Peptides against a protein of PDB entry 5ONS. Designs and how they scored, part 21

Target 1, 181 residues: chain A of PDB entry 5ONS
Amino acid sequence: MFKKFDEKENVSNCIQLKTSVIKGIKNQLIEQFPGIEPWLNQIMPKKDPVKIVRCHEHIEILTVNGELLFFRQREGPFYPTLRLLHKYPFILPHQQVDKGAIKFVLSGANIMCPGLTSPGAKLYPAAVDTIVAIMAEGKQHALCVGVMKMSAEDIEKVNKGIGIENIHYLNDGLWHMKTYK

## One batch from the design tools (peptide; made by RFdiffusion4, then SolubleMPNN)

Design b1_p10_7_s4 (from b1_p10_7, 4 letters changed)
Fold by OpenDDE base, seed 3:
Structure b1_p10_7_s4 (fold): chain B 181 residues (1-181), chain A 10 residues (1-10)
Amino acid sequence: as target 1 above (181 residues)
Amino acid sequence: SLEELIEKAR
């Protein structure tokens, strides 16, 4: 989603949200990520304005105090940014790729099944279409936010093709967009 | 390391 993203070229505008809209978004976030509820007032304090950075290709980035928190495309599901995920690793369920897959993930490549079933990888139960944090063998912080294209069970059984779609990865265009005020 | 890259980028 952000492989060729550049703030100067791909940001259209920024709008400050009304209170009622913010309330609706918070409810959506709790529905998507139930575990975030106790932390949401810390992540999005009531006293702080919430903004949406509108980008090309129908991408929207939710920000508070300039920090990029969540993003979505075409009003689909919200994804946490890696920067937020690093602060709150529990927001997403995890999958772990082996060391050999790291360089490919960081190039924006989708995660192939063998990278999730090989020694050094850890495959946890997850349904298709689940948004997941991609961890790497021997690393503490998530490398990528992805979407399960197959269930964990099917990844193990089929062990061929794209297991997880790469949505947002370390050092992509969104990552380099550190803040937006 | 990757962890150091993250720290540097912040």
Scores: peptide ipSAE 0.057, ipTM 0.743, DockQ to the pose 0.052
Fold by OpenDDE base, seed 4:
Structure b1_p10_7_s4 (fold): chain B 181 residues (1-181), chain A 10 residues (1-10)
Amino acid sequence: as target 1 above (181 residues)
Amino acid sequence: SLEELIEKAR
């Protein structure tokens, strides 16, 4: 999603959200990420305005105090930014790729099934379309936010093709967009 | 390392 993303070229505008809209978004976030509920007031304090940075390709980035928190495309599900995820790693269920897959993930490549089933990888139960944090063997911080294109079960059984779609990865265009006021 | 990248990029 952000492989070719550039803040200067791909940001259209920024809007401040009304309280009612913010409430709706918070409810959506809790629905998507139940574990975030106790932390949501910390992540999105009521006193702080919430903004959406509108980008090309129907990408929207939710921000508070300039911090990029979540993003979505075409009003689909929200994804946490890696920066937020690093602070709250429990927001997403995890999957772990082996060392060999790291370089490919960091190039924006989708995660292939063998990279999730090989020694060094860890595949946890997850349904198709689940948004997941991609961890790396031997690393503590998520390197990618992805979407299960196959269930964990199917990844194990089929073990071929794209297991997880790479949505946002370290050092991509969104990552380089540190803040936006 | 990824951690180094994160630290540098923050």
Scores: peptide ipSAE 0.044, ipTM 0.699, DockQ to the pose 0.051
Fold by OpenDDE base, seed 5:
Structure b1_p10_7_s4 (fold): chain B 181 residues (1-181), chain A 10 residues (1-10)
Amino acid sequence: as target 1 above (181 residues)
Amino acid sequence: SLEELIEKAR
């Protein structure tokens, strides 16, 4: 989603959201990520305005005080940014790739099934379309936010093809955006 | 390393 993304080229505008819209978004976030509810007040304090950065390809980035928190495309599900996920790593369920897959993920490549079933990988139960944090063996911080293209069960059975779609990865265009005020 | 990359990029 952000492999060729550049803030200067791909941001269209930024709008401040009304209170009612913010409330709706918070409810959506809690629905998607139930574990975030106790933390949502410090992530999105009531006193702070919430903004949407509108980008090309129907991408919207939710921001508070310049911090990029979540993003979505075509009003689909919200994804946490890696920067937020590093602060709150429990927001997403995890999957772990082996060391060999790291360089490919950091190039924006999708995660292939063998990279999730190898000895250095850890595959946890997850249904298709689940948004997941991609971890790497021996590393603390997520390197990627992805979407399960196959269930964990099918990844183990088939063990061929794309297991997880790479949506947002470390050092991509969104990562380099850092803040937006 | 990945951790170093994260720290450098922040």
Scores: peptide ipSAE 0.052, ipTM 0.739, DockQ to the pose 0.050
Fold by OpenDDE base, seed 2:
Structure b1_p10_7_s4 (fold): chain B 181 residues (1-181), chain A 10 residues (1-10)
Amino acid sequence: as target 1 above (181 residues)
Amino acid sequence: SLEELIEKAR
């Protein structure tokens, strides 16, 4: 989603949300990520304005105090940014790729099944279309936010093709954006 | 390293 993203070229505008809209978004976030509920007032304090950075290709980034928290495309599901995920790693279920897959993930490549089934990888139960945090062997922080294109069961059985779609990865255009005020 | 990249970019 952000492989060719550049803040200077791909950001259209920024709007501040009304209280009612914020409440709706918070409810959506809780529905998607039930575990975030106790933390949501900390992540999005009531006293702080919430903004949406509107980008090309129908990408919207939710921000509070300049921090990029979540993003979505075409009013689809919300994804946490890696920066938020690093603070709250429990927001998403995890999958772990082996060391060899790291360089490909960081180039924006989708995660292939062998990178999830090989020694050093850890594959946890997950259904198709589940948004997941991609961890790496020997690393503490997530390097990617992805979407399961196959179930964990099918990844193990088929063990070829795209297992997880790469949505947002470390050092992509969104990562480089850092903050937006 | 990946961890170093994360730390530098924070």
Scores: peptide ipSAE 0.049, ipTM 0.736, DockQ to the pose 0.052

Design b1_p10_8_s1 (from b1_p10_8, 6 letters changed)
Fold by OpenDDE base, seed 4:
Structure b1_p10_8_s1 (fold): chain B 181 residues (1-181), chain A 10 residues (1-10)
Amino acid sequence: as target 1 above (181 residues)
Amino acid sequence: SEELLEKALA
């Protein structure tokens, strides 16, 4: 989603949200990520305005005090930014790729099944379309936010093809967009 | 930042 993303070229505008819209978004976030509920008040304090940075390709980035928190495309599900995920790693269920897959993930490549079933990888139960944090062997912080393209069960059985779609990865265009006020 | 990236990749 952000492989060729550049703030100067791909950001269209920024809007400040009304209170009612913010409430709706918070409810949606809790629905998507139940574990975030106790933390949502410190992530999105009531006193702080919430903004949406509108980008090309129908991408929207939710921000508070310039911090990039979540993003979505075409009003689909929200994804946490890696920067937020690093602060709150429990927001997403995890999958772990082996050491050899790291360089490919960081190039924006989708995660292939063998990288999730090999020694050093850890594959946890997850349904198709689940948004997941991609961890890596020997690394503490998530490398990538992805979407399961097949269930964990199918990844183990088939062990071929794209297991997880790479949506947002370290050092991509969104990562380089540190803040936006 | 480079620092955060380095920390994440450590």
Scores: peptide ipSAE 0.172, ipTM 0.823, DockQ to the pose 0.051
Fold by OpenDDE base, seed 2:
Structure b1_p10_8_s1 (fold): chain B 181 residues (1-181), chain A 10 residues (1-10)
Amino acid sequence: as target 1 above (181 residues)
Amino acid sequence: SEELLEKALA
């Protein structure tokens, strides 16, 4: 989603959300990520304005106090930014790729099944279309936010093709935005 | 924060 993304070229505008809209978004976030509910008031304090950075290709980035928290495309599901995920690693279920897959993930490549089934990888039960944090062998922090293109079960038995779609990865265009006020 | 990147890649 952000492989060719550049803040200077791909940001259209920024809008501040009304209270009612913020409440709706918070409810959506809790629905997607139930475990975030106890933390949402510190992530999105009531006193702080919430903004959406509107980008090309129907991408929207949710921000509070300049911090990039979540993003979505075409009114689809919200994804946490890696910066938020590093603070709250439990927001997403995890999958772990082997060491050899790291360089490909960081190039924006989708995660192939062998990188999830090989020694050093850890594959946890997950349904297709689940948004997941991509961990890596020997690394403490998530490298990528992805979407299961196959169930964990199918990844194990088929072990061929794209297992997880790479949505947002370390050092991509979104990562480089850092903050936006 | 490049520090986060470094930590993640360490």
Scores: peptide ipSAE 0.143, ipTM 0.800, DockQ to the pose 0.054
Fold by OpenDDE base, seed 3:
Structure b1_p10_8_s1 (fold): chain B 181 residues (1-181), chain A 10 residues (1-10)
Amino acid sequence: as target 1 above (181 residues)
Amino acid sequence: SEELLEKALA
């Protein structure tokens, strides 16, 4: 989603949200990520304005105090930014790729099944379409936010093709945006 | 922040 993203070229505008809209978004986030509820007032304090950075290709980035928290495309599900996920790693269920897959993940490549079933990888139960944090063998922090294209069960059984779609990865255009005020 | 990137990749 952000492989060819540049703030100067791909940001259209930024709007500050009304209180009622913020409340709606918070409810959506809790529905998507139930475990975030106790932390949401810390992540999005009531006293702080919430903004949406509107980008090309119908991408929207939710920000508080300039911090990039979540993003979505075409009003679909929200994804946490890696910067937020690093602070709250429990927001997403995890999958772990082997060390050999790291360079491919960081190039924006989708994650192939063997990278999730090989020694050094760890595959946890997850349904298709689940948004997941991609961990890596020997690394503490998530490398990528992805979406399961197959269930964990099917990844193990089929063990070929795209297991997880790469949505947002370290050092992509969103990562380099850092903040937006 | 390159520092955060380095930390994540460590």
Scores: peptide ipSAE 0.167, ipTM 0.819, DockQ to the pose 0.051
Fold by OpenDDE base, seed 1:
Structure b1_p10_8_s1 (fold): chain B 181 residues (1-181), chain A 10 residues (1-10)
Amino acid sequence: as target 1 above (181 residues)
Amino acid sequence: SEELLEKALA
């Protein structure tokens, strides 16, 4: 999603959200990520305005005090930014790729099944379309936010093709967009 | 930041 993303070229505008809209978004976030509820007032304090940075390709980034928290495309599901995920690793369920897959993930490549089934990888139960944090063998912090294109069961059985779509990865265009005030 | 990237890749 952000492989060729540039803040100066791909940001269109920024809007400040009304209180009622913010409440709706918070409820959506809790629905998507139940574990975030106790932390949401810390992540999105009531006293702080919430903004949406509107980008090309129908991408929207939710921000508070310049921090990029979540993003979505075409008003689909919210994804946490890696920066937020690093602070709150439990927001997403995890999958772990082996060491050899790291360089490909960091190039924006989708995660192939063998990278999730080989020694050093850890594959946890997850349904198709689940948003997941991509961990890596020997690394503490998530490398990528992805979407399951196959169930964990099918990844293990088929073990061929794209297991997880790479949505947002370390050092991509969104990562380089550190803040937006 | 570069520091966060380094930390994540360490």
Scores: peptide ipSAE 0.169, ipTM 0.821, DockQ to the pose 0.051

Design b1_p10_8_s2 (from b1_p10_8, 6 letters changed)
Fold by OpenDDE base, seed 1:
Structure b1_p10_8_s2 (fold): chain B 181 residues (1-181), chain A 10 residues (1-10)
Amino acid sequence: as target 1 above (181 residues)
Amino acid sequence: MEKLLEEALK
């Protein structure tokens, strides 16, 4: 989603949200990520304005005090930014790729099944379409936010093709967009 | 810190 993304070229505008809209978004976030409910007040303090940065390709980025928190495309589900996920690593279920897959993930490639079934990888139960944090063998921080294109069960059984779609990865265009005010 | 993180993951 952000392989060829540049803040200067791909941001259209920024809008500040009304209180009622913020409330709706918070409820949606809790529904998507139940574990963040106790933390949501410090992630999105009531005293701080919430903004949406509108980008090309129908991408929207939710921000508070310039920090990029979540993003979505075409009013679909929200994804956490890696920067938020690094602070709150529990908000997504995890999958782990082996060492060999790291360079490919960091180039924006989708995660192939063998990278999730090989020694050094860890594949946890997850349904298709689940948003997941991609961890890496021997690394502390998530490399990528992805979407399961196959269930964990099918990844192990078929072990061929795209297991997880790469949505947002470390060092992509969104990562380099540190803040936006 | 950020550069160190990126370097560590490459």
Scores: peptide ipSAE 0.077, ipTM 0.758, DockQ to the pose 0.046
Fold by OpenDDE base, seed 5:
Structure b1_p10_8_s2 (fold): chain B 181 residues (1-181), chain A 10 residues (1-10)
Amino acid sequence: as target 1 above (181 residues)
Amino acid sequence: MEKLLEEALK
């Protein structure tokens, strides 16, 4: 989603959200990520304005005090930014790729099934379309936010093709967009 | 934050 993204070229505008819209978004976030509810007040304090940065390709980035928190495309599900996920790693369920897959993930490549079933990888139960944090063997912090293109069960069974779609990864265009006020 | 990228790239 952000492989070719550049803040200067791909941001269209920024809007400040009304209270009612913010409430709706918070409810959506809790629905998607039930575990976030106790933390939402410190992530999105009531006193702080919430903004949406509108980008090309129907991408919207939710921000508070310039911090990039979540993004979505075409009013689909919200994804946490890696910067937020590093602060709150429990927001997403995890999958772990082996050491060999790291360089490919960081190039924006989708995660192939063998990289999730090989020694050093850890594949946890997850349904298709689940948004997941991609961890790596020997690393503490998530490298990528992805979407399961197959269930964990099917990844193990078929073990061929794209298991997880790479949505946002370290050092991509969104990562380089550190803040936006 | 930049430190996290360095960790991943090593």
Scores: peptide ipSAE 0.094, ipTM 0.772, DockQ to the pose 0.050
Fold by OpenDDE base, seed 2:
Structure b1_p10_8_s2 (fold): chain B 181 residues (1-181), chain A 10 residues (1-10)
Amino acid sequence: as target 1 above (181 residues)
Amino acid sequence: MEKLLEEALK
């Protein structure tokens, strides 16, 4: 989603949300990520304005105090940014790729099944279309936010092709954006 | 946050 993203070229505008809209978004976030509920007032304090950075290709980034928290495309599901996920790693279920897959993930490549089934990888039960945090062997922090394109069961059985779609990865255009006020 | 990137890239 952000492989060719550049803040200067791909950001259209920024809008501040009304209280009612914020409440709706918070409810959506809790529905998607139930475990975030106790933390949501810390992540999005009531006293702080919430903004949406509107980008090309119908991408919207939710921000508070300049911090990029979540993003979505075409009013689809919200994804946490890696910066938020690093602070709250429990927001998403995890999958772990082996060391060899790291360089490909960081180039924006989709995660192939062998990188999830090989020694050093850890594959946990997950259904198709589940948003997941991509961890890596020997690393503490998530490298990528992805979407399961196959179930964990099918990844193990088929063990070829794209297992997880790479949505947002370390050092992509969104990562480089850092903050937006 | 730069440290996090460095951790991933090393």
Scores: peptide ipSAE 0.074, ipTM 0.757, DockQ to the pose 0.051
Fold by OpenDDE base, seed 4:
Structure b1_p10_8_s2 (fold): chain B 181 residues (1-181), chain A 10 residues (1-10)
Amino acid sequence: as target 1 above (181 residues)
Amino acid sequence: MEKLLEEALK
């Protein structure tokens, strides 16, 4: 989603959300990420305005105090930014790729099944279409936010093709947007 | 955060 993304080239505008809209978004976030509920007032304090940075290709980035928190495309599901995920790693269920897959993930490549079933990888139960944090062997912090294109069960059984779609990865265009005011 | 990137990239 952000492989060719550049703030200067791809940001269209920024809007401040009404209170009612913010409440709706918070409810959506809790629905998507139940574990976030106790932390949501810390992440999105009521006293702080919430903004959406509108980008090309129907990408929207949710921000509070300039911090990039979540993003979505075409009003689909919200994804946490890696910066938020690093602070709250429990927001997403995890999958772990092996060491060899790291360089490919960081180039924006989708995660192939063997990278999730090999020694050094860890595959946890997850349904297809689940948004997941991609961890890596020997690393403490998520490298990528992805979407399960196969269930964990099917990844183990089939072990061929794209297991997880790479949506947002370290050092991509979104990562380089550290803040936006 | 850049420290975290370095941790991940090394």
Scores: peptide ipSAE 0.070, ipTM 0.764, DockQ to the pose 0.052

Design b1_p10_8_s3 (from b1_p10_8, 6 letters changed)
Fold by OpenDDE base, seed 5:
Structure b1_p10_8_s3 (fold): chain B 181 residues (1-181), chain A 10 residues (1-10)
Amino acid sequence: as target 1 above (181 residues)
Amino acid sequence: MEELLEKALK
């Protein structure tokens, strides 16, 4: 989603959200990520304005005090940014790729099934379309936010093709955006 | 920290 993204080229505008819209978004976030509810007040304090940075390709980035928190495309599900996920790693279920897959993920490549079933990888139960944090063998912080293209069960059985779609990865265009006020 | 994280993952 952000492989060719550049803030200067791909941001269209920024809008400040009304209270009612913010409430709706918070409810959506809790629905998607139930574990976030106790933390949502400190992530999105009531006193702080919430903005959406509108980008090309129907991408919207939710921001508070310049911090990039979540993004979505075409009003689909919200994804946490890696920067938020590093602060709150429990927001997403995890999958772990082996050491060999790291360089490919960091180039924006999708995660192939063998990289999730090999020694050093850890594959946890997850349904297709689940948004997941991609962890790297021997590393503490997520290197990627992805979407399961196959269930964990099917990844193990088929073990061929794209297991997880790479949506946002460390050092991509969104990562380099850092803040937006 | 950010640079260290990026360097460590690459």
Scores: peptide ipSAE 0.059, ipTM 0.733, DockQ to the pose 0.047
Fold by OpenDDE base, seed 2:
Structure b1_p10_8_s3 (fold): chain B 181 residues (1-181), chain A 10 residues (1-10)
Amino acid sequence: as target 1 above (181 residues)
Amino acid sequence: MEELLEKALK
Protein backbone atom coordinates (compact mmCIF):
# COMPACT_ATOMS: atom_id res chain seq x y z
CA MET B 1 0.00 0.00 0.00
CA PHE B 2 2.87 2.38 0.77
CA LYS B 3 5.65 1.00 -1.42
CA LYS B 4 5.67 4.08 -3.62
CA PHE B 5 4.11 6.42 -1.08
CA ASP B 6 5.63 9.83 -0.54
CA GLU B 7 4.20 12.38 1.87
CA LYS B 8 4.93 15.32 -0.40
CA GLU B 9 3.34 13.75 -3.43
CA ASN B 10 0.58 11.56 -2.06
CA VAL B 11 -1.00 13.53 0.78
CA SER B 12 -4.00 15.54 -0.34
CA ASN B 13 -5.26 17.22 2.81
CA CYS B 14 -5.93 16.85 6.52
CA ILE B 15 -9.27 17.22 8.27
CA GLN B 16 -10.15 17.43 11.93
CA LEU B 17 -12.93 15.10 12.95
CA LYS B 18 -16.02 16.02 14.90
CA THR B 19 -16.70 14.35 18.23
CA SER B 20 -19.49 12.19 16.85
CA VAL B 21 -17.29 10.87 14.07
CA ILE B 22 -14.50 10.12 16.54
CA LYS B 23 -16.89 8.11 18.69
CA GLY B 24 -17.93 6.09 15.67
CA ILE B 25 -14.34 5.38 14.72
CA LYS B 26 -13.48 4.34 18.28
CA ASN B 27 -16.34 1.87 18.21
CA GLN B 28 -15.13 0.49 14.90
CA LEU B 29 -11.64 0.07 16.31
CA ILE B 30 -12.95 -1.81 19.33
CA GLU B 31 -14.94 -4.09 17.05
CA GLN B 32 -11.86 -4.86 14.97
CA PHE B 33 -9.44 -5.01 17.89
CA PRO B 34 -11.29 -5.89 21.10
CA GLY B 35 -8.10 -5.92 23.12
CA ILE B 36 -7.51 -2.25 22.41
CA GLU B 37 -10.54 -1.06 24.38
CA PRO B 38 -8.78 -0.50 27.72
CA TRP B 39 -6.04 1.44 25.94
CA LEU B 40 -8.07 3.50 23.53
CA ASN B 41 -8.46 6.49 25.86
CA GLN B 42 -4.69 6.51 26.24
CA ILE B 43 -4.09 6.20 22.51
CA MET B 44 -6.83 8.68 21.64
CA PRO B 45 -7.36 10.94 24.65
CA LYS B 46 -10.70 12.75 24.67
CA LYS B 47 -8.99 16.11 25.08
CA ASP B 48 -6.94 15.69 21.91
CA PRO B 49 -8.27 16.37 18.44
CA VAL B 50 -8.37 13.49 16.00
CA LYS B 51 -7.44 14.14 12.40
CA ILE B 52 -7.57 12.20 9.16
CA VAL B 53 -4.81 12.69 6.66
CA ARG B 54 -6.34 12.05 3.26
CA CYS B 55 -4.02 10.56 0.69
CA HIS B 56 -4.18 9.45 -2.89
CA GLU B 57 -5.74 6.11 -3.78
CA HIS B 58 -8.39 6.57 -1.10
CA ILE B 59 -5.93 6.08 1.76
CA GLU B 60 -6.81 7.71 5.08
CA ILE B 61 -4.49 7.96 8.07
CA LEU B 62 -5.92 8.56 11.54
CA THR B 63 -3.73 10.83 13.67
CA VAL B 64 -3.71 12.24 17.20
CA ASN B 65 -1.22 14.92 18.20
CA GLY B 66 0.62 14.29 14.97
CA GLU B 67 1.09 10.59 15.68
CA LEU B 68 0.00 8.24 12.93
CA LEU B 69 -2.17 5.61 14.57
CA PHE B 70 -4.29 3.75 12.05
CA PHE B 71 -4.90 3.76 8.33
CA ARG B 72 -7.47 2.39 5.92
CA GLN B 73 -8.19 2.31 2.22
CA ARG B 74 -11.56 2.87 0.59
CA GLU B 75 -13.32 2.78 3.96
CA GLY B 76 -12.12 -0.77 4.50
CA PRO B 77 -10.78 -2.16 7.75
CA PHE B 78 -8.41 -0.14 9.90
CA TYR B 79 -4.79 -1.20 10.15
CA PRO B 80 -2.53 -0.05 12.95
CA THR B 81 0.64 1.70 11.92
CA LEU B 82 3.85 -0.05 12.82
CA ARG B 83 4.69 2.83 15.12
CA LEU B 84 1.53 2.25 17.12
CA LEU B 85 1.94 -1.51 16.95
CA HIS B 86 5.44 -1.20 18.41
CA LYS B 87 3.91 0.49 21.45
CA TYR B 88 0.97 -1.89 21.66
CA PRO B 89 2.12 -5.16 20.10
CA PHE B 90 -0.95 -7.05 21.29
CA ILE B 91 -3.29 -5.15 18.97
CA LEU B 92 -2.80 -7.76 16.27
CA PRO B 93 -2.29 -11.49 16.26
CA HIS B 94 1.26 -12.40 15.31
CA GLN B 95 2.94 -14.48 12.66
CA GLN B 96 6.69 -14.95 12.51
CA VAL B 97 8.83 -15.25 9.39
CA ASP B 98 12.29 -16.77 9.26
CA LYS B 99 15.44 -14.68 8.99
CA GLY B 100 15.71 -15.25 5.27
CA ALA B 101 12.34 -13.66 4.61
CA ILE B 102 13.22 -10.36 6.31
CA LYS B 103 14.93 -8.73 3.34
CA PHE B 104 11.99 -9.55 1.09
CA VAL B 105 9.43 -8.23 3.56
CA LEU B 106 11.41 -5.00 3.81
CA SER B 107 11.33 -4.66 0.04
CA GLY B 108 7.55 -4.75 0.13
CA ALA B 109 7.20 -8.31 -1.08
CA ASN B 110 4.32 -10.48 -0.01
CA ILE B 111 5.16 -13.22 2.46
CA MET B 112 5.47 -16.57 0.77
CA CYS B 113 4.36 -19.73 2.53
CA PRO B 114 7.82 -21.25 2.94
CA GLY B 115 8.88 -18.22 4.96
CA LEU B 116 6.12 -19.06 7.43
CA THR B 117 6.66 -22.82 7.65
CA SER B 118 10.45 -23.06 7.70
CA PRO B 119 12.62 -23.48 10.77
CA GLY B 120 12.78 -20.17 12.59
CA ALA B 121 9.27 -19.20 11.55
CA LYS B 122 6.22 -19.53 13.76
CA LEU B 123 2.78 -19.92 12.26
CA TYR B 124 -0.23 -19.46 14.51
CA PRO B 125 -3.85 -20.29 13.76
CA ALA B 126 -5.50 -17.54 11.73
CA ALA B 127 -8.29 -17.31 9.20
CA VAL B 128 -8.12 -15.78 5.74
CA ASP B 129 -8.34 -11.97 5.73
CA THR B 130 -7.08 -11.66 9.32
CA ILE B 131 -4.87 -8.61 9.81
CA VAL B 132 -1.65 -9.77 11.43
CA ALA B 133 1.61 -8.43 12.77
CA ILE B 134 4.58 -9.94 10.99
CA MET B 135 7.36 -10.70 13.42
CA ALA B 136 10.75 -12.02 12.43
CA GLU B 137 13.03 -14.62 13.89
CA GLY B 138 15.29 -12.99 16.44
CA LYS B 139 13.57 -9.61 16.25
CA GLN B 140 11.52 -7.96 18.97
CA HIS B 141 9.48 -5.49 16.92
CA ALA B 142 7.05 -6.16 14.10
CA LEU B 143 8.49 -5.68 10.63
CA CYS B 144 5.22 -5.59 8.77
CA VAL B 145 1.45 -5.38 8.98
CA GLY B 146 -0.14 -7.92 6.69
CA VAL B 147 -3.31 -9.73 5.75
CA MET B 148 -3.68 -13.50 5.67
CA LYS B 149 -4.33 -14.55 2.08
CA MET B 150 -4.51 -18.17 3.14
CA SER B 151 -5.50 -19.67 6.45
CA ALA B 152 -2.67 -20.84 8.65
CA GLU B 153 -3.86 -24.38 8.05
CA ASP B 154 -3.71 -23.98 4.29
CA ILE B 155 -0.30 -22.30 4.47
CA GLU B 156 1.01 -25.40 6.21
CA LYS B 157 -0.68 -27.81 3.81
CA VAL B 158 -0.10 -26.06 0.49
CA ASN B 159 3.16 -24.40 1.49
CA LYS B 160 3.56 -22.45 -1.74
CA GLY B 161 2.40 -19.11 -3.05
CA ILE B 162 1.42 -16.00 -1.14
CA GLY B 163 0.52 -16.69 2.46
CA ILE B 164 0.30 -13.12 3.71
CA GLU B 165 -0.11 -9.90 1.77
CA ASN B 166 2.34 -7.16 2.74
CA ILE B 167 0.35 -4.02 3.55
CA HIS B 168 2.74 -1.85 5.58
CA TYR B 169 6.40 -2.56 6.31
CA LEU B 170 9.34 -0.96 8.07
CA ASN B 171 10.98 1.79 6.05
CA ASP B 172 8.09 2.16 3.61
CA GLY B 173 6.51 5.51 2.77
CA LEU B 174 4.18 5.47 5.77
CA TRP B 175 7.02 4.69 8.15
CA HIS B 176 9.01 7.62 6.78
CA MET B 177 6.10 9.96 7.33
CA LYS B 178 6.77 9.69 11.12
CA THR B 179 4.40 12.47 12.20
CA TYR B 180 1.85 14.78 10.65
CA LYS B 181 0.52 17.86 12.45
CA MET A 1 11.58 6.49 16.36
CA GLU A 2 14.35 5.78 13.93
CA GLU A 3 15.82 3.82 16.77
CA LEU A 4 12.93 1.41 16.48
CA LEU A 5 13.83 0.75 12.88
CA GLU A 6 17.42 0.12 13.84
CA LYS A 7 16.38 -2.24 16.60
CA ALA A 8 14.00 -4.09 14.32
CA LEU A 9 16.61 -4.41 11.58
CA LYS A 10 19.48 -5.31 13.89
Scores: peptide ipSAE 0.092, ipTM 0.754, DockQ to the pose 0.054; fails the geometry check
Fold by OpenDDE base, seed 3:
Formats: structure tokens, C-alpha cells, sequence
Structure b1_p10_8_s3 (fold): chain B 181 residues (1-181), chain A 10 residues (1-10)
């Protein structure tokens, strides 16, 4: 989603949200990520304005005090940014790729099944379409936010093709957009 | 927050 993204070229505008809209978004976030509820007042304090950065290709980034928190495309599901996920690793369920897959993930490649079933990888139960944090063997922080294209069970059984779609990865265009005020 | 990138890529 952000492989060729550049703030100067791909940001259209920024809008400050009304209180009622913010309330709706918070409810959506709790629905998507139930475990975030106790932390949401810390992540999005009531006193702080919430903004949406509108980008090309129908991408929207939710921000508070310039911090990039969540993003979505075409009003689909919200994804946490890696920067937020690094602060709150529990927001997403995890999958772990082996060391050999790291360089490919960081190039924006989708995660192939063998990278999730090989020694050094860890495959946890997850349904298709689940948004997941991609961890790497020997690394503490998530490398990528992805979407399960197959269930964990099918990844293990079929062990061929795209297991997880790469949505947002370290050092992509969104990562380089550190803040937006 | 570049330190997070460094930590993740170590």
C-alpha cells in the first residue's frame, strides 16, 4: 500500500474531525480490536484533536498530535501503523517469519507459505482475512502489518503461494512519514 | 522514532 508512497506527492489534505465522528471511529476501533479499549483514552486523549490525513488512492491516516495511529483504504478496516503497534504490540495477533524472509518482507513482498512453516518461523492460529503483525525470528518489534490470505491451517497444509499479504512494512513510505501536524 | 527501526532491524 505504501511502497511508492511519498508525503509530498501523495497527501491531498488534512481535516480535523468533529466530536461525533471521533466517537464513531473509536467505537469502530474497539469493535476491530477489542483489546485496545482500556488503552484508547491514552492513545486518543479526549482533549486532543483527531485529524485524518487524506491521501491518493483513497488512503486515510488517523492522527492525534501529529502521531500516525491508524490507516485505512476505501473506508475498509483500520490498520494500526507500525509506530503505534511498536508501542502496543498486543493490538494484533502475531505471525513469525524465518530469518530468510526478512529481506523480502522489507522489500514489500507478500509473505509466502514456506516462510511461515520453516524452522525459525512460528505459525499461530488465525482465520483468513485476519489483520496480523508480522514478527521475525530473533526480532522484538514487528516488521510488517499484513492480512492473512489463507488460514493458518491452510498455510500449513498447502504450504505454497501467498500466505499473508504485505500491507505496511518497516521503511516504507508510511514509516518515513514520522509525524503530520 | 528511528530508534524503533534500528531495534527492529538488529
Amino acid sequence: as target 1 above (181 residues)
Amino acid sequence: MEELLEKALK
Scores: peptide ipSAE 0.126, ipTM 0.776, DockQ to the pose 0.055; fails the geometry check
Fold by OpenDDE base, seed 4:
Structure b1_p10_8_s3 (fold): chain B 181 residues (1-181), chain A 10 residues (1-10)
Amino acid sequence: as target 1 above (181 residues)
Amino acid sequence: MEELLEKALK
């Protein structure tokens, strides 16, 4: 989603949200990420305005105090930014790729099944279409936010093709947007 | 956060 993304070229505008809209978004976030509920007032304090940075290709980035928190495309599901995920790693279920897959993930490549079933990888139960944090063997912080294109069960059984779609990865265009005021 | 990037990429 952000492989060719550049803040200067791909951001269209920024809007401040109404309180009612913010409430709706918070409810959506809790629905998507139930574990975030106790932390949501810390992540999105009621006293702080919430903004959406509108980008090309129908990408929207949710921000509070300039911090990039979540993003979505075409009003689909929200994804946490890696920066938020690093602070709250429990927001997403995890999957771990082996060392060999790291360089490919960091180039924006989708995660192939063997990278999730090999020694050094860890595959946890997850349904298709689940948004997941991609961990790396030997690393402490998520290097990618992805979407399960197969269930964990099917990844193990089929072990061929794209297991997880790479949505956002370290050092991509979104990562380089540290803050936006 | 840049430090985290370096750690993650290393």
Scores: peptide ipSAE 0.102, ipTM 0.765, DockQ to the pose 0.052; fails the geometry check

